# Ledger of designs, part 7: peptides against a protein of PDB entry 5FRP

Target 1, 225 residues: chain A of PDB entry 5FRP
Amino acid sequence: VEWTESIPQIIATREDISKELNQALAKTFIDSDPRVRRTSVMIFNKVPVTEIWKNITNKAIYTSLLHLAREKHKEVRELCINTMAKFYSNSLNEIERTYQNKEIWEIIDTIPSTLYNLYYINDLNINEQVDSVIFEYLLPFEPDNDKRVHRLLTVLSHFDKKAFTSFFAFNARQIKISFAISKYIDFSKFLNNQESMSSSQGPIVMNKYNQTLQWLASGLSDSTK

## One batch from the design tools (peptide; made by RFdiffusion4, then SolubleMPNN)

Design b1_p8_8_s2 (from b1_p8_8, 3 letters changed)
Fold by OpenDDE base, seed 3:
Structure b1_p8_8_s2 (fold): chain B 225 residues (1-225), chain A 8 residues (1-8)
Amino acid sequence: as target 1 above (225 residues)
Amino acid sequence: SFSLPVPL
């Protein structure tokens, strides 16, 4: 743990990280201690993306980072999912595609597919986190149409069949949630009107309101678990 | 396949 904690400072101060350091770092990602794995993932958060690409040349480190997205240890998994999504976005924004970094890009370009494939775990906490990182890092709101389309095409260009299926399901779910929220608002307005509540429709709308609320709540993870 | 919340 202590050794791994020193790595961000070393990367920040040295232009050339030795092959030996890369090999040692690669081992920390597969360490049996979750604390070591966590600290290793944190390197990608603490070190600028440009310095990561410059100094971390061992492919096994990137592959291992992606693998941790499916780890059983909750804290490490959650950190990894956030880290890899952010790293992907930062890489797209700051790292040029060259002949020299092609092999690393081949790994990094699989991050969107890796994330969308997490929906198949069918865990509400994972789903919520994946939803969050999609909006924050993968497909952020972009007012420029050309930039938005280019980002979308970049993300989709490396999808496997399962990722595409998840992508379409995600989009369909967003439409449904939007509709449910709109109905929730409409029902809330109706129920806040005394004349409407005293009408024959009052009890009917109350039932629909409760159903809508229950449906919306069922899609949310329990923050206490 | 994964299950998504069913719409109303």
Scores: peptide ipSAE 0.018, ipTM 0.676, DockQ to the pose 0.036; fails the geometry check
Fold by OpenDDE base, seed 4:
Structure b1_p8_8_s2 (fold): chain B 225 residues (1-225), chain A 8 residues (1-8)
Amino acid sequence: as target 1 above (225 residues)
Amino acid sequence: SFSLPVPL
C-alpha cells in the first residue's frame, strides 16, 4: 500500500519510469489485498492523464485496470468503474493518437465495451453506476454537434457485439424512463387540481400515479445495500 | 441478456 501510494509523486517528478517500476506497478493491480488494488486505481485519479500516458507504458497495467471493473470487492470495483470512464474521457480529450501509443490506445478504446458489458451482471447498483458514467464521461453533453458526433462514433467504433446490444437496450430504457417521468408530471398536475381529483377520473389517475412511481422506483438501487 | 424494467 505505502509503495503504491508513492507512485503518483514519482510519476509527477520523473519523465521516465523504469521498466522495473512499471512491472512492479502491474503486480499491484492483481494484489490479494483490496487496499493495494484500490491504491493502484487511485493513481489514475491523482496523476494527470498526460503524465500517465507518458510514464505508464506497460500495457498490462491498463489491461489489469479494466479487469478490476469485475472485481468482487465492491469499493474497488466502484472506484475502478468511475476511474476508467473518467480516464477514457480525459484520454480522448487530451491524448493524441501516435504510433508509439497505439498499443495502449487499443486497450483504452475497449473501455466503453467493458463498461456496457457490465449490464450483463444484472446488478442494480452496477447498472446505476454504469448509467452515471456513460452520461458523465463516455457520452457527455457537448454543445458542439461535430464534437458530440465524433465522440459517439469513437465510442461505438470499438464496441463488441454484446456492447452494442447493451447500448440499444440502454437507449430503449432511457426512452421508457423519459415517458414515465412525463406521465408522472402529468399525473401530478392532475392530482394537484381539486376539481380533477373530485372527478370520476381522480381514483384512476391516482392509481396510475402510484404505478408509475413503483415502476420508476423498481429501477433504482437501494443505497443502503 | 440483462433484465429491463417492464413497461407500464
Scores: peptide ipSAE 0.012, ipTM 0.672, DockQ to the pose 0.036
Fold by OpenDDE base, seed 2:
Structure b1_p8_8_s2 (fold): chain B 225 residues (1-225), chain A 8 residues (1-8)
Amino acid sequence: as target 1 above (225 residues)
Amino acid sequence: SFSLPVPL
């Protein structure tokens, strides 16, 4: 643990990280102690993306990072999912594609597919987290249409078949949620009108309002678990 | 099977 905690500082201060250090770091991602694995993932959060690409040249480190998205330890998994999504976004924004970094990009380009494939685990907490990182890092709000389309095409260009199916399912779900929210707003407006509530439609709308709330709530993870 | 919730 202590050794791994020192790595961010070493990466930040040294121009060239030795092959031996890269090999040692690769082992920390598969360590039996979840604290070591957690600390290893945190390297990607503490070190600037440009310094990571410069100094971490062992492809096994990046591959191991992606594997931790399916980690049994909840905290490590959650940290990994956020970290890899952020790292992907930062890499797209700050790292040029060169001949020298091609092999690393081949791994990094699979991050979107890796994330969308997590929906097949059918875990509400994982689903919520993947939803969050998609909107924050993979497909962020971009007012420039050309940039937005280019980002979308980049994300989709490396999808496997399962990722595509998850992508379409995700989009369909978003439309459904949007529609439910719109209904919730309309029902809320109706119920806030005293004349409308006193009408024959009052009880009917109240029932629909409750059903809509229940449906929206059922899609949320239990924050207490 | 990844089942999406049925919309209202």
Scores: peptide ipSAE 0.012, ipTM 0.669, DockQ to the pose 0.035
Fold by OpenDDE base, seed 5:
Structure b1_p8_8_s2 (fold): chain B 225 residues (1-225), chain A 8 residues (1-8)
Amino acid sequence: as target 1 above (225 residues)
Amino acid sequence: SFSLPVPL
């Protein structure tokens, strides 16, 4: 743990990390101690993306990072998912594609697919997290249409078949949720009106309101779990 | 495959 905790500082202070250090770091991502794995993931959060790309040359580190998205340890997994998404976005924004870094880009370009494939786990916590990182990092709000489309095309260009399926399913779900929220608002407005509540429609709308809430809630994780 | 909730 202590050694791994020192790595961010080493990367920040050294222009080149030795092959040996890269190999040692690669081992920390697969360490049996979840604290070590966590600390390893945190390197990608603590070190600027440009320095990561410069100093982390061992492909196994990047592949191991991606594997941690399916980590059983909740904290490590959650950290990894956020870290990968952020790292992907930062890489797209700050790292030029060159001949020298092509092989690392081949791995990094699979991050969106890796994330969208997590929906197949059918875990509500994972789903919510993936939803969040998609809008925060993968497909962030971009007012420039050309940039937005370019980002979208970049993300999709490396999807596997499963990721595409998840992408379409996600979008379909968003439409459904949006509709349900709209109905929830309409019902809430109705129920907040005393005259409406006293009408013959009052009980009917109350039932629909409850059904809508139940449907919306069914897609949410238990915050206590 | 994963199932999505059906809207009301």
Scores: peptide ipSAE 0.012, ipTM 0.671, DockQ to the pose 0.035

Design b1_p8_8_s3 (from b1_p8_8 with P1E T6K)
Fold by OpenDDE base, seed 3:
Structure b1_p8_8_s3 (fold): chain B 225 residues (1-225), chain A 8 residues (1-8)
Amino acid sequence: as target 1 above (225 residues)
Amino acid sequence: EFELPKPL
């Protein structure tokens, strides 16, 4: 743990991280202690993306990071999912594709597939987290149409078949959620009108309102679990 | 299988 905690400072201060340090760091990602694994993932959050790409050259580190997305330890998994999504986005924005970094990019380009494949676990907490990182990091709102399309194409260009299926399912769900929210708003407006509530439609709309809320809630994880 | 919410 303590050694791994020192790595961010070492990366920030040293231009030449030795092959040996990379090998030692790679071992921390597969350590039996979840605290060590957690600390290792945190390196990607604490160190600027440019410094990570410069100094972390061992492919095994990046591969191991991606594997932690399926970690059984909840805290490590959750941290890993957020970390890899953010790292992917930062890499796309700040790191040029070169001959020298091609092999690392081949791994990093699989992050979107890795994340979309987590939907097949059918865990509501994981699903919510993946939803969140998609909107925040993978496919963020971009007002520039060309940039938005380019990002989308970049994300999709490395999808496996399962990731594509998840992508379409995700989009279909978003449309349904949007529709449900629209109905919730309409019903809420109706129910806030006393004349409308006193009408024959009052009880009917109240029932539909409750059904809409139940449907929306059913897609949400229990924050207490 | 990725399960979508049932239709409203």
Scores: peptide ipSAE 0.039, ipTM 0.778, DockQ to the pose 0.035
Fold by OpenDDE base, seed 1:
Structure b1_p8_8_s3 (fold): chain B 225 residues (1-225), chain A 8 residues (1-8)
Amino acid sequence: as target 1 above (225 residues)
Amino acid sequence: EFELPKPL
């Protein structure tokens, strides 16, 4: 009889500890010290996704994580962008949608929009990072057509209007980049041929090659800055 | 606004 009375108290105590932990953790995401915010973001990288979803139940933590994508502190922002993209992908792969986790999924499902909306900042470093995480985590290479389409539909299904606009702009840019790379290859092949280079077209192709390189480079951040 | 690169 005595052991049955202790179980509800133990469960209640564990729930209280979990709540207190979640409340304490939520505060760390908004801490004035960037090192504390960084450490908080790193939890999502160090702890398995399944354990995160199990133990982090406070919505404010997930919302705060997403807000750090626009953090003023560069290192924290960059870490957050990578972390949230990876966390989104891992969540899609490993976490089932249930009634209990619905409210967290409503936040997590906004990660693609949050990321695509970063293009409107018009920062080359941010753009490059967002490009990277899109290809790595949001819309990764998938040879299975059904899986690829399902992932794409999942990503798009929660887009806001601005994210859709950004998505179309992104795709249009990719087409242009692909064309430029194709031309770069063609020009490189031409210039590698001595007979072609000695022709009347040699100088013309050299100029086009340089213009193509300049165009490709203009979209990249300065790695030294 | 997110601007696309100018055409080549």
Scores: peptide ipSAE 0.039, ipTM 0.779, DockQ to the pose 0.034
Fold by OpenDDE base, seed 4:
Order: C-alpha cells, then structure tokens, then sequence
Structure b1_p8_8_s3 (fold): chain B 225 residues (1-225), chain A 8 residues (1-8)
C-alpha cells in the first residue's frame, strides 16, 4: 500500500530529473567547446532511437542537432550530418507517430530539407557526404515498392522550395554521372582491344576516355583536405 | 547557387 502511494512522487521526481537532464543536455549542443558539441551529437548515434525519443523530450535539443549541420568545426559538422540522417531513418523505421510526439516529429521531418539545403554551400566535401547519407539513410535501397514509395513521399512531403530545387539538381547530376560511368566502361573495353586501339578511332576514343575521367574526377573532393 | 557539373 505505501509503495503504491509513493509511485506518483517517483514519477514526478523522474519527470523533474528528466526535465533537468534535458535542460542540461540542451546547453551542451551550444557549448563553445567543439568536443562538448561532438559528445552531445554522439548520444544520438550511440543510444537506441527508441530510448532517445523516450528520454529526450526538449525540442531545443533536436533543433540544435539540426543546426550543427552548418557547424564551422569540420569534425562536428560531419558527425552531425551522418548522425541526423541515420537518426531520421531509424525514427521512420521504429517510431510511431502519436499525438504526444507530434512536435518532435515536426522537427525531425525537416531533416531531409536541412540536408538538401547543404548543397548550396558549394563545398565538395559536404556534397559528397550529403550524397552518401541520401543513399544510405534518406532514400536507401528498398526492394518493396510500397515501402520505397512511402519513404520517398515522406521525404518530399516536408521539403522547402530550396530543397526541391536541390533534389532536382541532385537527380540531374546522378543521371549525368551514370552516363559518364557507362561511357568510361565502354571506352575502357574499346581501349583494351588491340584491334580497336590500332584503328583510326583509337586516338579519338583515348581522348574521350581521358575527358570522361577528368570530368568524373573533377566532381570528387580532395581526399587530402 | 547549386552548381551542376558541366556537360560532357
């Protein structure tokens, strides 16, 4: 009987602890030390998505996570981009939309727009990273057509105007890259044939091969930077 | 502005 009477106080105490923890955690995302910000982002990467949604109830934490995608500190930014994309995917797969979590979902649903808007920075390293997280987390390979379409519609349904423009530009670029890779393969096969290489077309194809390689390489970031 | 790669 006495234990049952203490349950409301225990729940209230846990809510208070949860609130204080959330307030403390919110401050760490805006800390001046990039190591503190990094550690805060890592919570979303290390803790199961279900536990994050259960225990992280302060909206400011999620908003701050998304803001770090434009962080000046390279390592924190890169970690944030990967983390938020993965968290988005895991949330879509594992978290039900309820009345209670609606306001958090309103923030999480902006992750795709946040990521696609990073292309406007015109940084090759950021572009490559955003490309990677799109294929890995936002629009992953899914053999089930209904699931794939549902995911696509979910991603697009919260796009801002800039994200849509970026999305179309991304798709146009992917088509061009695919075409270039196809030509690279064709030219490589041609150049590996002695009869073809000794023909009048040999020098012409060699030139096209080199141009194709240069074009493909020009879109890649410097791995040393 | 989003810069697309130049045509091949």
Amino acid sequence: as target 1 above (225 residues)
Amino acid sequence: EFELPKPL
Scores: peptide ipSAE 0.038, ipTM 0.775, DockQ to the pose 0.034
Fold by OpenDDE base, seed 2:
Formats: structure tokens, sequence, C-alpha cells
Structure b1_p8_8_s3 (fold): chain B 225 residues (1-225), chain A 8 residues (1-8)
């Protein structure tokens, strides 16, 4: 643990990290202690993306990071999912594709597929987290249409078949949620009108309102669990 | 299998 905690400072201060250090760091991502794995993931949050790409050249580190997205330990998994999504976005924004970094990019370009494939676990907490990182890091709001389309094409260009299926399912869900929210608003407006509530439609709309709320809530994870 | 919520 203590050794791994020192790595961010070493990366920040050294221009070249030794092969031995990279090999040692790679081992920490597969350590049996979840605290060691957590600390290893935190390196990607503490070190600037440019310094990571410069100094972490062992492919096994990046591959191991992606594998932690499916690990059993909840805290490490959650940290990993956020970390890899952010790292992907930062890499797209700050790292040029060169001959020297091509092999690392081949791994990093699989991050979107890795994330979209997490929906197949059918865990509400994982789904909520993946939703969040998609909107924050993978496909952020971009007012420039050309940039937005380019980002979308980049994200999709390395999808596996399962990720594509998940992507379409995600988009279909978003449409349904948007519709449900619109109905919730309409029903709320109706229920706030005394004349409307006193009408024959009052009880019917109240029932639909409750059903809409229940449907919206059923897709949310229990934040207390 | 990834299941979408049933339509309202």
Amino acid sequence: as target 1 above (225 residues)
Amino acid sequence: EFELPKPL
C-alpha cells in the first residue's frame, strides 16, 4: 500500500519511469488486497493524463485497469469505472495518436465497449454509474455539432457487437425516460388545477401520475444500499 | 441479458 501511494509523486517528478517500476506497478493492479488495487486505480486520478501516457508504457497496466471494472469489490469497481471513463475522455482531448502510443490506444479505445458491456450485469447500481459516466465523460454535452458527431463516431468506431446492442438499448431507454418525464410534468400540471381535479378525469390522472412515478423510481438504484 | 424497462 505505502509503496503504491508513492507512485503518483514518482510519476510527477521523473521524466522516464523505469521498466522495473512499470512491472511493479502492473502487479499492484492484480494484488489480492483491494486496498492495493484501489490505490493503484487512484494513480490515474492523481497524475495528469499526459504524464500517465508518457511514463506508464506497460500495456498490462491499462489492460488490468479495464479488468477491474468487473471486479467483485464494490468500491474498487466503482472507482475503476469512473477512472477509466475520465481517463478515456482526457486522453481523447489531450493525447495525440502517434506510432509510439498506438498499442496503448488500441487498449484505451476499448473503454467505451468495456463500459457499455457492464449493462449486461443487470445491476442497478452499475447501470446508474455507467449512465453517469456516459453523460459526463464518453458522450458529454457538446454545443458544436461537428465535435459532437466526431466524438460519437470515435466512441462507436471500436464497439463490439454487444456494446452496439447495449448502446441502442440505452438510447431507447433514454427516449422512454424522456417521455415519462414529460407525462409526469403534464400530470403534475393537471393535478395542480382545482377544476381539473374536480372533473371525471381527476382520479384517472392521479392513477397515471402514480404509475409514472413508480416507473421512474423503479429504474433508480437504492442510494442507501 | 440487458433488459429495457417495459413501456409505460
Scores: peptide ipSAE 0.039, ipTM 0.775, DockQ to the pose 0.036

Design b1_p8_8_s4 (from b1_p8_8 with P1K T6K)
Fold by OpenDDE base, seed 3:
Structure b1_p8_8_s4 (fold): chain B 225 residues (1-225), chain A 8 residues (1-8)
Amino acid sequence: as target 1 above (225 residues)
Amino acid sequence: KFELPKPL
């Protein structure tokens, strides 16, 4: 733990991280202690993306980071999912594709597939987290159409068949959620009108309102679990 | 299988 906690400062201060340090760091990602694994993932959050790409050249570190997305330890998994999504986005924005970094990019380009494949676990907490990182990091809102399309194409260009299936399912769900929210708003407006509530439609709309809320809630994880 | 919520 303590050694791994020192790594961010070492990366920030040293231009030449030795092959030996990279090899030692790679071992921390597969350590039996979840605290060590957690601390290792945190390196990607604490160190600027440019410095990570410059100094972390061992492919095994990046591969191991991606594997932690399926970690059984909840805290490590959740941290890993957020970390890899953010790291992917930052890499796309700040790191040029070169001959020298090609092999690392081949791994990093699989992050979207890795994340979309987590939907097949059928865990509501994981699903919500993946939803969140998609909107925040993978496919963020971009007002520039060309940039938005380019990002989308970049994300999709490395999808496996399962990731594509999840992508389409995700989009279909978002459309349904949007529709349900629209109905919730309409029903809420109706129910806030006393004349409307006193009408024969009042009880009917109240029932539809409750059904809409239940449907929306059913897609959310229990924050207490 | 990634399952979508049932239609409203």
Scores: peptide ipSAE 0.032, ipTM 0.743, DockQ to the pose 0.035
Fold by OpenDDE base, seed 1:
Structure b1_p8_8_s4 (fold): chain B 225 residues (1-225), chain A 8 residues (1-8)
Amino acid sequence: as target 1 above (225 residues)
Amino acid sequence: KFELPKPL
């Protein structure tokens, strides 16, 4: 643990991390202690993306990071999902594709597919987290159309067949959610009007409002669990 | 399998 905790400072202060250090770091991602694995993932959060790409040259580290998205330990998994999504976004924004880093990019370019494939676990907490990181890091709000399209094409260009299927399912769900939210707003406006609520439609709209809320809530994880 | 919620 303590050794791994020192790595961010070492990466920040040294221009070249030795092959031996990279090999030692690679072992920490597969350590039996979840605390060691957690600390290893945190390196990607504590060190600037440019310094990570410069100093972490062992492919096994990046591959191991991606594998932790399916980690049994909840905290490590959740941290890994956020970390890899953020790291992907930062890499797209800050790291040029070169001949030297091509092999690392081949791994990093699989992050979107790795994340979209987590929906097949059929876990509500995982689904919610993946939804969040998609909107925050993979396909963030971008007002510039060309940038938005370029990002979308980049994300899709390395999808496996399952990730594409998941992507379409995700988008179909978003359309349904959008419709449900629209109805929720309409029903809320209706119910906030005393004349409308006193009408023969009042009880009918109240029932539809409750059904809409129940439907929206059914897709959310229990925050207490 | 990732399943969509039932229609409203």
Scores: peptide ipSAE 0.032, ipTM 0.740, DockQ to the pose 0.035
Fold by OpenDDE base, seed 4:
Structure b1_p8_8_s4 (fold): chain B 225 residues (1-225), chain A 8 residues (1-8)
Amino acid sequence: as target 1 above (225 residues)
Amino acid sequence: KFELPKPL
């Protein structure tokens, strides 16, 4: 009987502790030390998505996570981009949309727009990272057509105008890259054939091969930077 | 401005 009477106080105390923890955690995302910000982002990467949604109830934490995608500190930014994309995918797969979590979902649903808007920075490293997280987390390979379409519609349904523009530009670029890779393969096969290489077309194909390689390479970031 | 690579 006494244990049952203490349950409301225990629940209230846990809510208060949860609130204080959330308030403390919210401050760490805006800390001046990039190591503190990094550690805060890592919570979303290390803790199961279900536990994050259960225990992280302060909206400001999620908003602050998304803001770090534009962080000046390279390592924190890169970690944030990967983390938020993965968290988005895991949330879509594991978290039901309810009345209680609606306001958090309103923030999480902006992750795709946040990521696609990073293309406007015109940084090759950021572009490559955003490309990677799109294929890995936002629009992953899915053999089930209904699931794939549903995911696509979910991603697009919260796009801002700039994100749509980036999405179309991304898709147009992917088509061009695919075409260039196809041509690279064709030219490589041609150049590996001695008879073909000795023909009048040999020098022409060699030139096209080199141009194709240069074009493909020009879109890649410097791995040394 | 997000720039597409130049055509091949």
Scores: peptide ipSAE 0.031, ipTM 0.738, DockQ to the pose 0.034
Fold by OpenDDE base, seed 2:
Formats: C-alpha cells, structure tokens, sequence
Structure b1_p8_8_s4 (fold): chain B 225 residues (1-225), chain A 8 residues (1-8)
C-alpha cells in the first residue's frame, strides 16, 4: 500500500519511469489486497493524463485497469469505472495518436466497449454508474455538432457486437425515460388544476401519475444499499 | 441479459 501511494509523486517528478517500476506497478493492479488495487487505480486520478501516457508504457497496466471494472470488490470496481471513463475522455482531448503510443491506444479505444458491456451484468448500481459516466465522459454534451458527431464516431468505431447492442438498448431506454418524464410533467400540471381534478378524468390521471412515478423509480438504484 | 424496462 505505502509503496503504491508513493507512485503518483514519482510519476510527477520523473521524466522517465524505469521498466522495473512499470513492472512493479503492473503487479499492484492484480494484488490480492483490494486496498492495493484501489491505490493503484487512484494513480490515474492523481496524475495528469499526459504524464500517465508518458511514463506508464507497460500495456499490462492499462489492460489490468480495464479488468478491474468487473472485479468483485464494489468500491474498487466503482472507482475503476469512473477512472477509466475519465481517463478515456482526457486521452481523447489531450493525447495525440502517434506511432509510439499506438499499442496503448488499441487498449484505451476498448474502454467504451468495456463500459457498455457492463450492462450485461444486470446490476442496477452498475447500470446507474455506467449511465453517469457515459453522459459525463464518453458522450458529453457538446454544442458543436461536428465535434459531437466526431466523438460519437470515435466511441463507436471500436465497439464489439455486444457493445453495439447495449448502445441501442441504452438509447431506446433514454427515449422511454424522456417520454415518461414528459408524461409526469403533464400529469402534474393536470393534478395541480382543481377543475381538472374534479372532473371524471381526475382519478384516471392520478392513477397514471402514480404508475409513471413507479416506473421512473424502478430504474433507479437504492442509494441506501 | 440486459433487458429494458417494459414500456409504460
């Protein structure tokens, strides 16, 4: 643990990290202690993306980071999912594709597939987290249409078949959620009108309102668990 | 299997 905690400072201060240090760091991502794995993931959050790409050249580190997205330990998994999504976005924004970094990019370009494939675990907490990182890091709001399309094409260009299926399912769900929210608003407006509530439609709309709320809530994880 | 919630 203590050794791994020192790594961010070492990366920030050294221009070149030795092969031995990279090999030692690679081992920490697969350590049996979840605290060591957590600390290893935190390196990617504490060190600027440019310094990570410069100093972490061992492919096994990046591959191991992606594997932690499916680990059993909840805290490490959650941290890993956020970390890899952010790292992907930062890499797209700040790292040029060169001959020297091509092999690392081949791994990093699989991050979107890795994330979209987490929906197949069928866990509500994981789904909510993946939803969040998609909107925050993978496909953020971009007012420039050309930039938005380019980002979308970049994300999709390395999808496996399962990721594409998840992508379409995700988009279909978003449409349904948007529709449900619109209905919730309409029903709320109706229910706030005394004349409308006193009508024959009052009880019917109240029932639909409750059903809409229940449907919206059923897609949310229990934040207390 | 990733399943979408049933339509409202």
Amino acid sequence: as target 1 above (225 residues)
Amino acid sequence: KFELPKPL
Scores: peptide ipSAE 0.032, ipTM 0.740, DockQ to the pose 0.036

## One batch from the design tools (peptide; made by RFdiffusion4, then SolubleMPNN)

Design b1_p9_1_s1 (from b1_p9_1, 4 letters changed)
Fold by OpenDDE base, seed 3:
Structure b1_p9_1_s1 (fold): chain B 225 residues (1-225), chain A 9 residues (1-9)
Amino acid sequence: as target 1 above (225 residues)
Amino acid sequence: MFDFSSLIP
């Protein structure tokens, strides 16, 4: 009888601890010290996705995580972008949609839009990172056609208008890059042939080669910045 | 700094 009477108190205590933990954790995501924010983001990398969904119930934590994708501190931002993309992918794979977790899913489902909207910042380093996480986590190569289509539809189903625009621009850019690389290869082959290089077309192709190279280089981030 | 050890299995 006494043991049974203690169970509600234990449950209540655990709930209180969980609530306090969630409240404390929520504060760390908005801490003025970037080291604190970094450590907070790292929780999403250290804890299994299933345990995160179980134990982190405060919506403000997830919202704050998404906001860190635009923060000023480069390291924290970069970590956040990778973390949220990975977390999204893992959540899609491992977390079932239920009535209880619906409100968290409503936030998580905005991750793709949040990421695609980063292209509007027009920062080459951010663009490169967003490209990377798209290919790694959002829209990874999937040989199964049905799985690939379902993933694509899932990602697109929660896009805002800006994200759609960014998505189309991204795809158009990839095609352009592919063509530029193809031309670069063709010009390189031409210029590697001594007879072709010495021909009347040599200088023309050299100019096109340089233009293509410059165009390709202009889209790359400076690793020194 | 907040101790997150309780979240780590």
Scores: peptide ipSAE 0.008, ipTM 0.476, DockQ to the pose 0.017
Fold by OpenDDE base, seed 4:
Structure b1_p9_1_s1 (fold): chain B 225 residues (1-225), chain A 9 residues (1-9)
Amino acid sequence: as target 1 above (225 residues)
Amino acid sequence: MFDFSSLIP
């Protein structure tokens, strides 16, 4: 743990990290202690993306980071998912594609697929987290059309078949949620009108309101679990 | 919990 905690400082102070240090760092991602793995993931959060790309040249580190997205330890997994999504976004924004970093980019370009493939675990907490990182990091709101399209194409360009299926399912779900929210608002407006609530339609709309609410709620993770 | 109250105009 302590050794791994020192790595961000080492990266920040040194222009190059030795091969041996990279190899040692790679081992921390597969350590039996989840605290060590957590600390290893945190390196990607503590060190600027440009410095990571400059100093971390061992492919195994990046591959191992991606594997932690399916780790059994919840906290490490959650941290990893957020970290890799953010790292992907930052890399797209700040790192040029060169011949020298091509092999690392080949790994990083699989992050979107890795994330979208997590939907197949069928865990509501994971689903919620993946939804969040998609909107925050993978496909953030971008007012510039060219940038938005370019980002989308970049994200999709390395999708596996499973990720594509997940992507379409995600989009279909978003449409359904949007529709349900719209209906929820409509029903709420109706029920907030005393005349409407007292009408013959009142009970019908109330039932639809409750059904819509239940449906919306069923798609949300239980924050208590 | 997503505060849906912000979505209610």
Scores: peptide ipSAE 0.000, ipTM 0.441, DockQ to the pose 0.030
Fold by OpenDDE base, seed 1:
Structure b1_p9_1_s1 (fold): chain B 225 residues (1-225), chain A 9 residues (1-9)
Amino acid sequence: as target 1 above (225 residues)
Amino acid sequence: MFDFSSLIP
């Protein structure tokens, strides 16, 4: 743990981390102690993306980072998912594609697919986190149409078949949620009117309101779990 | 919420 905690400072102060240090760091990502794995992931949050790309040249580190997205330890997994999404976005924005970094980019370009594949775990907490990182880091709101399309094409260009399926399912879900929210609002407006509530439609709309609310709630993670 | 499905031909 203590050794791994010193790595961000070493990366910040030294140009060209030794091969030996990269090899030692690679081992920390697969350490049996979840605290060591957590600290290893935190390196990507503590060190600027440009310095990571410059100093972390062992591809096994990046591969191991992506594998931690399916980590059994909840805290490490959650940290990893957020970290890799952020790192992907920062890399797209700040790192030029060169011949020298090609092998690392081949790994980093799989981050979107790795994240979308987490939907197949069918865990509400994981789904919520993946939803969050998609909107925050992978496909952020971009008012410029060309930039938005370019980002989308970049994200999709390395999708596997499962990731594409998840992507379409995700979009279909968004449409359904939007529709449900619209209906929820309509039903709420109707039920807030005393005349409408007392009408023959009142009980029918109340039932639809409750069904819509239950449906919306069923898609939300239990914040208490 | 941006509908990305509209961007996929």
Scores: peptide ipSAE 0.007, ipTM 0.446, DockQ to the pose 0.061
Fold by OpenDDE base, seed 5:
Structure b1_p9_1_s1 (fold): chain B 225 residues (1-225), chain A 9 residues (1-9)
Amino acid sequence: as target 1 above (225 residues)
Amino acid sequence: MFDFSSLIP
């Protein structure tokens, strides 16, 4: 743990991290202690993306980061999912594609697929987190149409078949949620009016409101788990 | 060594 915690400072101070240090760092990502793995993932959050790309050259580190997204240990998994999504977005924005970094890009370009494949675990907490990182990092709101399309095409260009299926399912779910929220708002507005609530339609709208609310709630993660 | 049993299927 302590050694891994020192790595961000080492990366910040050294222009060239030795092969041996990279190999040692790679071992921390596969350590049996989840605290060590957590600390290893935190390196990607503490060190600027440009310095990560410059100094972390061992492919096994990046591959291991991606694998940690499927770890049973909740804290490590959640940290990893956020970290890799952010790292992907920052890399797209700040790192030029060159011949020298091609092999690392081949791994990084699989991050979107890795994230979308997490939906197959069928865990509501994981699903919620993946939803969040998609909107925050993978496909953020972009008012420029050309930039938005370019980002979308970049994200999709390396999808595997499972990721595509998950992507379409996600989009279909979002449409349904949007519709349900719209109806929830409409019903809420109706029921907030005392005259409307006391009308013959009041009980009908109340029933639809409750059904909509139950449906929306069923898609939410259990905050207690 | 990474314990692959810790992976979520």
Scores: peptide ipSAE 0.008, ipTM 0.420, DockQ to the pose 0.046

